# Peptides against a protein of PDB entry 3QIS, part 142

Target 1, 334 residues: chain A of PDB entry 3QIS
Amino acid sequence: PSLELSRREFVFENVKFRQLQKEKFQISNNGQVPCHFSFIPKLNDSQYCKPWLRAEPFEGYLEPNETVDISLDVYVSKDSVTILNSGEDKIEDILVLHLDRGKDYFLTISGNYLPSCFGTSLEALCRMKRPIREVPVTKLIDLEEDSFLEKEKSLLQMVPLDEGASERPLQVPKEIWLLVDHLFKYACHQEDLFQTPGMQEELQQIIDCLDTSIPETIPGSNHSVAEALLIFLEALPEPVICYELYQRCLDSAYDPRICRQVISQLPRCHRNVFRYLMAFLRELLKFSEYNSVNANMIATLFTSLLLRPPPNLMARQTPSDRQRAIQFLLGFLL

## One batch from the design tools (peptide; made by RFdiffusion4, then SolubleMPNN)

Design b2_p17_2_s2 (from b2_p17_2, 5 letters changed)
Fold by OpenDDE base, seed 5:
Structure b2_p17_2_s2 (fold): chain B 334 residues (1-334), chain A 17 residues (1-17)
Amino acid sequence: as target 1 above (334 residues)
Amino acid sequence: SSEETQKLLEEAIAEED
C-alpha cells in the first residue's frame, strides 16, 4: 500500500490558551490495494501526539483512488497551559502516519505559544507587576523558580519574606484583583451570577485583555467575567488551597477554629487570595434576593476549584470527602 | 469603587492574622 499526502509540514503561529486552531490536509490512496491508516506513538511515547494536539480522523480505511481530509487541531487546555507558559513544552511535535503492511509517513508540527496569566502560579503572578506578554520568557522561568523557592522557605522556616522594598510582591495577583473588582462593582445584583455561562468570544477577549494589559474595565458581560474567574482558578497549577493542606481541611471541616488555623498556614499569596475571595463571596451572598446566589451553590462550585485533591488522591475521592470539602468552605461563607 | 475593593482586600487580609 502507498499514500500521497497533500502536505507534511504544519505551522501554528501565535497559539493561545483556549483558542482552537485547525490545519487540514488530504491523504489519497495512489496504490492498487485498499489500505488502513492510523496515527501511532513514537518510540517511548504512550500517545500518538502531545496533549494539545489532535488528528481527526486518527485512523481509517481507504479504497484505491479514495481521498480523505484530516484535520490537525491545536487546543491548549488547563492540562497543557502551565508547561507551555514555563517553556517546559513547546508547539513542536512529529506525527507518524502508519499504513498496515506499508510505510510510515512523518508529519512535522511547529509553531509558537504566547504565554498566559491563566495557568501561571499565584507566586509568580504576585511578582509580575506588568502584563505577562510584556515579560520576557527567560524572566518568566526565573519568576517561577524564585516563587517555588520562596514558597518552600515560607512553609519550612516561617522566615519573613526579605522585604527588599523595591521588589515587594503584590498582595494578590493583579488579574484576580481586576476580576473581583469588576464583579464587586457591577455583578452583585446580576441575576443568576455563576449559574449562567459566559460567551466564548467574550471569554477569549477577557483572557487576551488580562494577558496584554492592565484595563480600567474588563470587557464582556458579568456572566463572562464571572466564568473567567472560575477558569482562572481551575487553570492554577497549584490550587488556592495548596495540595499539602487538602487532608487537614477535610479533617477540620466541622471545627471553624481549626479551619482558620489551617488557612493561616498557607503561603502568603495563597492565604491572601483565599481571604479576598471569601470576603467577596460573603458580600455577594448579601444580595441573594437579586442575584439568586446561595451559600450551598457557591460552596459546591468553588470547592472543586479552591480545594482540589492532590493528583495521587484524585481517583480515590469519596462522596464523604466531597461533603467535608464543601463543609470546610461553608465555614468561611456563613 | 476600586477604593471599596481595595478596602475589602485590606480588611480580608487583616481580619484573620
Scores: peptide ipSAE 0.310, ipTM 0.880, DockQ to the pose 0.791
Fold by OpenDDE base, seed 4:
Order: C-alpha cells, then structure tokens, then sequence
Structure b2_p17_2_s2 (fold): chain B 334 residues (1-334), chain A 17 residues (1-17)
C-alpha cells in the first residue's frame, strides 16, 4: 500500500491561548489495495502528538483512489498554556502517519506561540508591570523561576521581601485589577452576570487586550468580561488558594475564624487577589435584586476556580469535599 | 470609578492584615 500526501510541512504562526488554528491536507490511496492509516506515537511517546495538537481523522480506511481530508488542529488549552508561556514546550512536533503493512510518512509541525497572561503565575504577573507581549521570553522564564523562589521564601516566612532591589511587586496582577475594575464599574447591575456565557470572539479580544494593552479599555460585553475572569482564574498554574492550603480550607470550612487564618497564610499576591475578589463579589451581591447573583451561585462557581484540589487528589474529590469547599467560600461572601 | 476600585482593593488588603 502507498499514500500520496498533498502536504507534509505545516506552520502555525502566532498561536494564541484558546484560539483554534486549522491546517488541512489530503491523503490519497494511489495503490491498488485498500489501506488503513493511523497516526502513531513515536518510540518514547504515549500519544501520537503533543497535547495542543490533534489530527481529525486520526485514523481511517481508504479504498483505491480514495482521498480524505485531514485537519491538523492546534488549540492551546489551560492544560498546555503554562508550558508554552515558559518556553518549556514549543509549537513544534513530528507526526507519524502509519500505513498498515506500508510506510511511515512524517509530518513536520512548526510555528510560534505568543505568550499570554493567562496561564502565568500570580507571582510572575505581580512582577510584570508591562503587558506580557512586551516582555522578552527570556525574562518570562526568569520571572517564573524568581517568582517560585519568592513564593517559597514567603511561605517559609524567612525573608521580608528585600525592599531594596527590584521594583516592588504589584499588590495584584494588573490583569485581575483591570477585569475587576471593569466589572465593578459596568457589570454590578448586569442581569445574569456569571450565568450568561460570553462570546468567543469577544473573549479572544479581551485576552489579546490583557496580553497587549490594546485597546486601552477592555472590549466586549459584561458577560464576556465576566467569563474572561473565570477563564483567567481557571488557567492559573496554581489556583488563588495555593494547593498546600486546600485540605486546611476543607477542614476549616465551618469555622469562619479558622478560614480567615488559613487565608492569611497565603503568599502575599495570592492573599491580595483572594481578598480583592471576595470584596468585589460582596459588592456584586449588594446588587442581587438587579443582577440575579446570589451567594450560593457565586460560591459554587468560584470554588472550583479558587480552591482547586491538588492534581494528585482530583480523582478523589467527594461530594462532601465539594460542599466543604463551597462552605469555605460562603464564609467570605456573607 | 477606577479610584473606587482602587479603594476597594486597598480596603480589602487592609482589613485582615
């Protein structure tokens, strides 16, 4: 069996978080026998492609002289954004199109990724006074490494942030400040806020706005801005409530005094973001007659974002753990 | 205003420190 491929080299320019790109090619059975094709893992890989790439279809049969279109889809989700932002991974892959009892055909995937504030740590963002697209990639790596080290020092209560060297970190990420400022100004009376989904085009414009500072004002509807805040919180490599405190939040969920003491142990940037979000959400709840937002809805929504289980515990979440997590957050909204 | 949001942030940080 043999295949003819219309193309073998694919370039995905300016790949962005949550922006689907597609490249298509054709495979044709130029043989005299039916053939089965499949994308196969390389010798050391568990998957035929990186997590941000897929082929559709990834397998199939071709009759003699049959042609099929294959879509190569590049999509950076929350699961791939952090490693692409750091440059640990890149928009580069090799796909192996295997023909049963035939040859292997190699496809080269290349391109570039544009870093996003989505999927960047709160610590790094607090040190980042410029839009992420204005920061050299080399400096993003250094900022993540330095931010990890400063987080660890802060948790250990060892060294007061040495006031003397680099510019003082922001109290909260500018991106969080901008999203909350917009919602506080314009969305307090928005009916069905956080209940109505945003528009995908507006979400992309909001992400680009936060990454570039262009335009100067956040575009889109209040619903899109609200969803962008949720996406931002979901995409954080570490949630606003650090994984180390997850169990303590559940254990304290019915004691508001202990809950506050747990929050006080967060790294400064995480603590500030948490308190700022809770203050905003309490203000939003004052307008419940207008916006139809209630504390139970908000607590249920934000708990999954702010108080994520550690990756090793995700598969073990009980309904009781979820209810405790909601109760923990309710103690800051009421 | 942005000043009101800034004040909300400052108050939220100050209340529990």
Amino acid sequence: as target 1 above (334 residues)
Amino acid sequence: SSEETQKLLEEAIAEED
Scores: peptide ipSAE 0.322, ipTM 0.887, DockQ to the pose 0.752
Fold by OpenDDE base, seed 2:
Formats: C-alpha cells, structure tokens, sequence
Structure b2_p17_2_s2 (fold): chain B 334 residues (1-334), chain A 17 residues (1-17)
C-alpha cells in the first residue's frame, strides 16, 4: 500500500483561546491495493495528538486511486489554555499517519499561541497591571512562579508580605473588575441574565478585548458579557474557592459563621474575588423583578464555577455534596 | 459609575476583614 499526501507541514499562526482553526490536506491511494489509514500514537503517548489538536477523519479506507480530505482542527479549550499560557505546552506536534501493512507518514504541526487572561491564575492576574498580551512571555512565567510562591506563603501564614519594592498586587484581577463593573452598570435590569446564552462572536471579541486592552466599555450584549464572566471563572486553573478548602466549605454549608471563617482563610486575591462576586450577585438579586434572577438559580450556576471539587474527587461528587456546595453559596447571597 | 463599583469592591473587601 502507498499514499500520496498533498501537504505534510502545517502552521497555525496566532492560536487563541476558544478560536477554532482548520487546515486541510488530501491523501490519495496511489497504490494498486485498497488501504486502511489511521492516526496512531507515538511511542509513550496515549493519544495520536495533543488535546488541542484533532484530525477528521482520524481513520478510514481508500480504494486504489481514491482521495480523501483530512481536516486538522486546532482548538484551545479550558483544558489546554493554562498550560499554553504558561508556555509549558506549545503549538507543536507530530502526527503519525499509519498505513496498514505500509509505512508511516509524519505530519509536522507548528505555530504560535497568544496568551489569554482566561486560564491564568488569580494570583498572576492580580500582579498584571497591563493586558496579558502586553506582558512578555518570560514575565508570564515569572508571574506564575511568584504567584504560586505567594499563594503558598499566604496559606502557610508565614511572614507578612515584605512591603518591599515589589509593586502591590491588585485587590482583584482587572479583567474581573471590568466584567463585573459592566454587568453592575448595564445588566442589573437585563431580562434573563445568566439564562440567555451569549453570541460566540461577541464572546471572542470580549476575550480579545480583555487580553489586549483595558477598555472603558466591554463590547457585546449583556448576555455575552455575563457568559464571558462564567467562562472566565470556569477557565481558572485554581477556582475562586481553592481546592484545599472544598471539603471545609461542604462541612460548613449550614453554619454561616463557619462559612465566613473558611472564606477568610483563602489567599487574599481569591478572598477578594469571592467577596466582590458575592457583593455583585447580592446587588443583582435586588433587581429580580426585572432580570428574572433568583438566589437558587445563581447559587446553582456559580457553585459549579466557584466551588469545584478537586480533580481527584470529581468522579465521586454526590448529589448531597452538590446540595451542600449550593447551600454554602446561598449563605452569601441571602 | 466606576466609582460605585469601586465602592462595592472596597465595601466587600472591608466587611469581612
């Protein structure tokens, strides 16, 4: 069996969070026998490609002189955004197109990723006074390392942040401040807020706006701005309520005093974001007659975003745990 | 205004410290 490939090198320029890119090529059976092709894992890989890449179709049969189009799709979800923002992963891969009883064909994938404030830690974002696209990649790495060290110092109740020459971190990420400021100003009377989905094009514009600028006004509908806040919270590598406090939140869910004491133990940036979001959501609930938003809806929606089970417990979350998590959040909304 | 949101932030941070 033998294949001819129209292309073997693919470049994905300016890959962004939630933006699909596609490159296509053709494979042709230039042999005299039918052949089966498949993309196969490299040695030591579990998958034929990285999580942000796929081939469609990834397998198939070709008769002699038959040709098929293959799409290479690059899409950075919440599952890949953090490792691409840090530069731990890159837009580089090698695909192995295997021909049954034939040879392997190697495809080279390359490109560049554009960092996003989505999927960046709250600690790092509190240290970013400029849009993430203005921050040199070398400084992003330093800010993530510093953010981890400061989180650990905060959790260990160690030495007060030496008031030394390091610029004071923001109280909350500017991106969260901007999203909430917009919603507070313009969306309190918006019917079906957080119930109506945003527009995908507007969501991309909002993400690009927050990554590249400090706008006076966020573009798009109130629904798109509201969904962008949800996407932001979902994409956080560490949720607003840190994983280490998850079980304590569930255990305290029916004692409002203990709930507040658990929140007071969050790292400063996480604590500030939590309190700020709760204050905003309490304000939004005052307009329930206009926006159709109620405390149970908001608690149910935001609980999955703010109070995520640790990855090791995700598969074990019970309906009781979910109800406790909702009850924990309700104690801050009522 | 942005001042109202800033006040909301400052109040939210101050209430529980």
Amino acid sequence: as target 1 above (334 residues)
Amino acid sequence: SSEETQKLLEEAIAEED
Scores: peptide ipSAE 0.298, ipTM 0.877, DockQ to the pose 0.774
Fold by OpenDDE base, seed 3:
Structure b2_p17_2_s2 (fold): chain B 334 residues (1-334), chain A 17 residues (1-17)
Amino acid sequence: as target 1 above (334 residues)
Amino acid sequence: SSEETQKLLEEAIAEED
């Protein structure tokens, strides 16, 4: 069996978080026998492609002189955004199109990723006074390393941050400040806030706006700005409540004094973001007659975002653990 | 205003320190 491929090299320029890109090519059976094709893993890989790439169809059957279109879909989700932001991974892959009893055909995937404030750590973002797209990639790596080292130092040493030569970090990421500022100003009376989905085009505009500028006003509807806040919190590599405190939050869920003491042990930026979000959500709850928002809905929604189980416990999370996590947040909303 | 949001942030940070 043999195939003819219309293209073997694919370039995905300016790949962004949550922006789907598609490239198409054609395969033709120029042989005299039917053939089965499939994308196969490389020798050391479990998957035929990286998590941000998909082929559609990924397998199929071609009669002699039959032709099929294959779509290569590039989509950076929350699962790939962090490793692409750090430059640990890149928009590069090799696909192996296998022909049963035939040859392997290699496809080269290349391109560039544009960093996002979505999927970047709270610690790194607190050090970014400018939009992430203005920060050199080398400095992003340094900011992530410094953020990790400061987090470890803050856990080991109650040493006051030496007021030394580094610029004072922001109290909260400017991106969180801007999202909450918009919602606080314009969305407190928004009917069905956090219940109505945003528009995908507006979400992309909000992400691009936060990545490239410091706007006076965030574009889009209140629903899109609210969903952008949820997406931001979901995409954090470390949740607002650090994984190390997860179990202590569950254990303290019915003691409001211990809950506050657990929050006080968060790294400063995480603690500030948590307190700021809780203050905003308490203000939003004052307008429940207008926005249809209640404490149980908010606690349920934000628990999955703010108080995520550590990766090793995700598969073991009981309904009781979820209820304790919700109860922990309720103690800050009521 | 952005001043009200700034105040909300400052109050939220100060309440538990």
Scores: peptide ipSAE 0.311, ipTM 0.882, DockQ to the pose 0.765

Design b2_p17_2_s3 (from b2_p17_2, 7 letters changed)
Fold by OpenDDE base, seed 1:
Structure b2_p17_2_s3 (fold): chain B 334 residues (1-334), chain A 17 residues (1-17)
Amino acid sequence: as target 1 above (334 residues)
Amino acid sequence: SSAETQALLEEAIGEED
């Protein structure tokens, strides 16, 4: 069996968080026998491609002289954004198109990723006074490393932040500040806030706006700005409540004093973001007659974002654990 | 910057320190 491929090299320029790019190519059975094709893992890989890449179809049969279109889809989700922001991963891959009893055909995927404040740590963003697209990639790496070291020091209660020569971190990421500022000004009276989805085009504009500028106003509807806040929180590599405190939050869920003591043990940036979000959400709840928002809805929504189970426990989360997590958050909303 | 949002931030951070 043999295949003819219309293209073997693919370049995905300016790949961004949540922006789908597609490249298509054709494969043709130029042989005299039916053939089965499949994308196969390389040696030592578990998957035929990186998490941000997909082939559709990834397998199939071709009759003699049959042609099929294959779509290569590049999409950076929350699951790939952090490793691409840090430069740990890149928009580079090799796909192996295997022909049963035939040859392997190699496809080269290349491109560039544009960093996002989405999927960047709260610690790094608190150190980032400028939009992420203005920050050199080398400095992003340094900021992430420094932020990790500061997280560890803060968890160990070791050193008061030396008042010295480094620019003081922001109290909260400017991106969180801007999102909440917009929602506080314009969305408190928005009917069905956090219940109505935003527009995908507006979400992309909001992301691009936060990545490239410090806007006076965030573009898009209140629903899109609200959803952008949810996406931001969901995309955090470490949730606002650090994984190390997850179990303690569940254990304390019915004791509001212990809940506050658990929050006080968060890294400063995480603690500040948590308190700021809770203050905003309590303010939003005062407008429940206008926005149709209630504490149970908000607690249920934000619990999955702020108080995520550690990756090793995700598959084991019980309905009781979820209810405790909701109860923990309710103690800050009521 | 909104003075009200800044006050909300300062209140939220200041309550427990």
Scores: peptide ipSAE 0.257, ipTM 0.853, DockQ to the pose 0.690
Fold by OpenDDE base, seed 3:
Parts: C-alpha cells; structure tokens; sequence
Structure b2_p17_2_s3 (fold): chain B 334 residues (1-334), chain A 17 residues (1-17)
C-alpha cells in the first residue's frame, strides 16, 4: 500500500492557552489495494503525539483512489500550559503516519507558544509586575526556579536570604487582584454568578487582556470574568492550598482553629491569595439575595479548585474526603 | 486600583499575621 500526502510540514504560529488551532491535510490512497492508516507512537513514546496535539481522524481505511482530510488540532489545556509557559516543552512534534504492511510517513509539527499568566505559579506571578507577554522567556525560567526555591524556604520556615535588590514581590498576583477587583465592583449583584457559564470568545479576550496588559477594566460579561477566575485557579500548577497541606486540611476540617493554623503555613503568596479570595467570597455572600450565591455552592465549587488532591491521591479520593474538603472551606466562608 | 479592593486585600492579609 502507498499514500500521497498533500502536506508533511505544519507550522502553528502564536499558539495560546485554550485557543484551538487547526491545520488540515489530505491523504490519498494512490495504490491499487485498500489500506489502513494510523498514527503510531515513536519508539520511546507512549502516545502518537504530545498532549497539546491531536489528529482527527487518527486512524482509518482508504479504498483505492479514496482521499480523506485529516485535521491536526493544537490545543493547550491546563495539562500542558505550565510546561509550555516555562519553555520546558515547545510547539514541536513528529507524527508517524503508519500504513498496515506499508511505509511510515513522517509529519513535522513546529511553531511558537505565547506564554500565559494562566498555568504560571503564584510565586512567579507575584514577582511579575508587568504582563507576562512583556517578560522575556529566559526570565520566565529564572522566575519559576526562584519561585520554587522561595516556596520551599517558606514551607520550611527558613528565613529568606536577603539576596540583593530583588524588588519586593506583590502580595497577590496582579491577575487575581484584577479579576477580584472587577467582580467585587461589578458582579456582587449579578444574578447566578459562578453558576452561569461565560462566553468562550470573552474568556479568550480576558486571558489575552491579562497576558498582555494591566487593564483598568476587564472585558466581557461578569459571568465570563467569574469563569476566568475559576479557569485561572484550575490552571495553577500548584493549587492555592499547596498539595503538601491537603491531608492536613482534611484532618482539620471540623476544627476552625486548626484550619487557620494550616493556612498560616502556606507560602506567603498562596496564603495571601487564599485570604483574599475568602474575603471576596464572604463579601459576595452578603449579596445572596441578588446574586443567588450561597456558602454551600461556593464551597463546593471552589474546593475542587483551591484544595485539589495531590496527583498520587486523586484516584483514591473518597466522598468523605470531598465532604471534609468542602467543610474546611466552609469554615472560612461562614 | 480600587481603594475598596485594596482595603479588602489589606484587611484579609493583615488580620492573621
């Protein structure tokens, strides 16, 4: 069997978080026999492509002289955003299109990624006084490394070494500050806040706005701004409540005094973000008659974002663990 | 910068440190 491919080189320019890009090509059976095609893993890979790439269809049959369109879809989710932001991974891959009893055809994927404040650590963002798109990629690596070291020092209660004239970090990321400032000003009376989905186009505009500017106002509806806050919290590489404290939060869930002591042990940026979000959410709950928001709904929603189980425990999370996690958060909302 | 949101942030951070 043999195939003719209309294209073998694909370039995805300016790839962004949550922005789908598609490139299409045709494959034609120029042989005289039916053929089965599939994308196959390379020798050392478990998957035929990187997590941010997909082929559709990834397999199929072609009769003689049949042609099919294949879509190469590039989509950076929360699962790939962090490693792309750091430059650890890149928009580069090689796909192997295999024919049953035939040849391999190699497809080259290339492009560039544009960093996002989404999927960047709270520590790194507290060091970024400018939009992430103004920060050189080389400096993003240094900021993540430094942020990891500061997290570890904070968790160990080590005195920060007075390393030189490093500008004082922000108390909270400017992105969280802007999202909460907007919601506090404009969304306290918004009916069904955090219950109504935002618009995908508005979400993209909000992300792009936060990545490229320090706006006076965030674009989009209150629902889109609210969902952007949820997406931001979900995309964090380390949740607002660090994985190291997860079990202690569950164990303390019914003791408000111990809950506060657990939060006090968070890294400064994480602690500040947690307290700021809780203060905002308590204010939002005062307007429950207008916004239809209640403590149980908020606790249920935000618990999955703020108090995530460590990846190694995720498969073992019980309904009891989830209820304890919700109860932990309720102690800060009531 | 909202003075109100800044006050909310300062209150939230200042209460427990």
Amino acid sequence: as target 1 above (334 residues)
Amino acid sequence: SSAETQALLEEAIGEED
Scores: peptide ipSAE 0.251, ipTM 0.851, DockQ to the pose 0.688
Fold by OpenDDE base, seed 2:
Structure b2_p17_2_s3 (fold): chain B 334 residues (1-334), chain A 17 residues (1-17)
Amino acid sequence: as target 1 above (334 residues)
Amino acid sequence: SSAETQALLEEAIGEED
């Protein structure tokens, strides 16, 4: 069996978080026999491609002189955004198109990723006084490493934040401040806030706006800005309530005093973001007659974002654990 | 205003520390 490929090199320029890119190529059976093709894992890989890449179709049959179009889809989800932001991973891969009883065909995937404030740690973002796209990639790596070390020092209560580092961190990420500022100003009276989905085009504009600028106004509808806040919180590598405190939040869920003591043990940036979000959500609840928002809806929505189970416990989350997590958050909304 | 959101942030951070 033999295949002809119309292209073997693919370049995905300016890959962004949640923006689908597609490149197409043709494969043709230039042999005299039917053939089966498949994308196969390389040696030591479990998957035929990186998590941000997909081939469609990834397998199939071709009769002699048959041609099929294959789409290479690049999509950076919350599962790949953090490692791409840090430069730990890159828009580079090699696909192995295997032909049954034939040879392998190698496809080279390359490109560049544009860093996002989405999927960046709260600690790193508190150190970024400028939009992430203005920050050199080398400095992003240093900021993530320094942020990890400061989170650990903060949790261990070992060293007061060295007041001598010439740039005090922001109290909260500017991106969170901007999203909440917009929602507080314009969305308190928005009917069905957090219940109506945003527009995908507007979400992309909001993400691009926050990555590239410090806007006076966020573009898009209140629904899109509200959903952008949810996406931001979901994309955090470490949730607003750190994984280390997850079980303690569940254990304290019915004691408001212990709940506040658990929150006080968060790293400063996480604690500040949590308190700021709770203050905003309490203000939003004052307008429930206009926005149709209630404490149970908000607690149910935000609990899954703010109080995520550690990855090792996700498969074990009980309905009781979910109810305790909701009850924990309700103690800050009521 | 941005001043009201700043006040909300300052209140939320300042009252519990």
Scores: peptide ipSAE 0.236, ipTM 0.848, DockQ to the pose 0.752
Fold by OpenDDE base, seed 5:
Structure b2_p17_2_s3 (fold): chain B 334 residues (1-334), chain A 17 residues (1-17)
Amino acid sequence: as target 1 above (334 residues)
Amino acid sequence: SSAETQALLEEAIGEED
């Protein structure tokens, strides 16, 4: 069996977080026998492609002189955004199109990724006084490494911050400040806030705005700005409550004094973001007659974002653990 | 105003003591 491919090289320019790109090609059976095709893993890979890439269809049959269209879809989710922001991964892959009892055909995927403040650590963002698209990729790597080292030092209560050479970090990321400032000004009276979804086009505009500028006003509806805050918190590589404190939050969930002591042990940037978000959400709850927001809804929504189980415990999360996590957060909203 | 959001941030951070 043999196939003819209309194209073998694919370039995805300016790939962005949550922006779908598609490239299509045709495969044709120029043989005299039916062919089965499939995309297969390379020798060292578990999957036929990287997590940000998909082929559709990924397998099928072609009769003699039949042609099928294959779509190559590039989509950067929360699962790939962090490793692409750091440059640990790139928009490069090789797909192997296998024919049963036939040849392998290689497809080359290439392109460039544009970094996002979404999927970047709170520590790195506190050191970024400019939009992420103005920061050289080499400096992003250095800021992530420095941020990791400062997080570890702060958790270990070791050496005082060398106040001398680097600009003082922000108290909270400018992106969080801007999102909360907008919601606090304009969304406190918004009916069904955090219950109504945003518009996908507006979400992309908000992401691009935060990645490229420091706006006076965030574009889009209050619903889109509210959803952008949720997406930001979901995309964090380390949740606002660090994984190291997860079990202690569950164990303390019914003691408000111990809950406050657990939060005081967070790295400064994480602690500041947590307290700032809780202060905002308590203010939002004063307007419950207008916005239909209640403490149980907010605690249920934000618990999954702020207090994520460590990856090794995800498969073991019980309904009791989820209820304790909600109760922990309720102690800061009431 | 942005001054009210700044005050909210300062209050939330100042709860350390």
Scores: peptide ipSAE 0.257, ipTM 0.852, DockQ to the pose 0.781

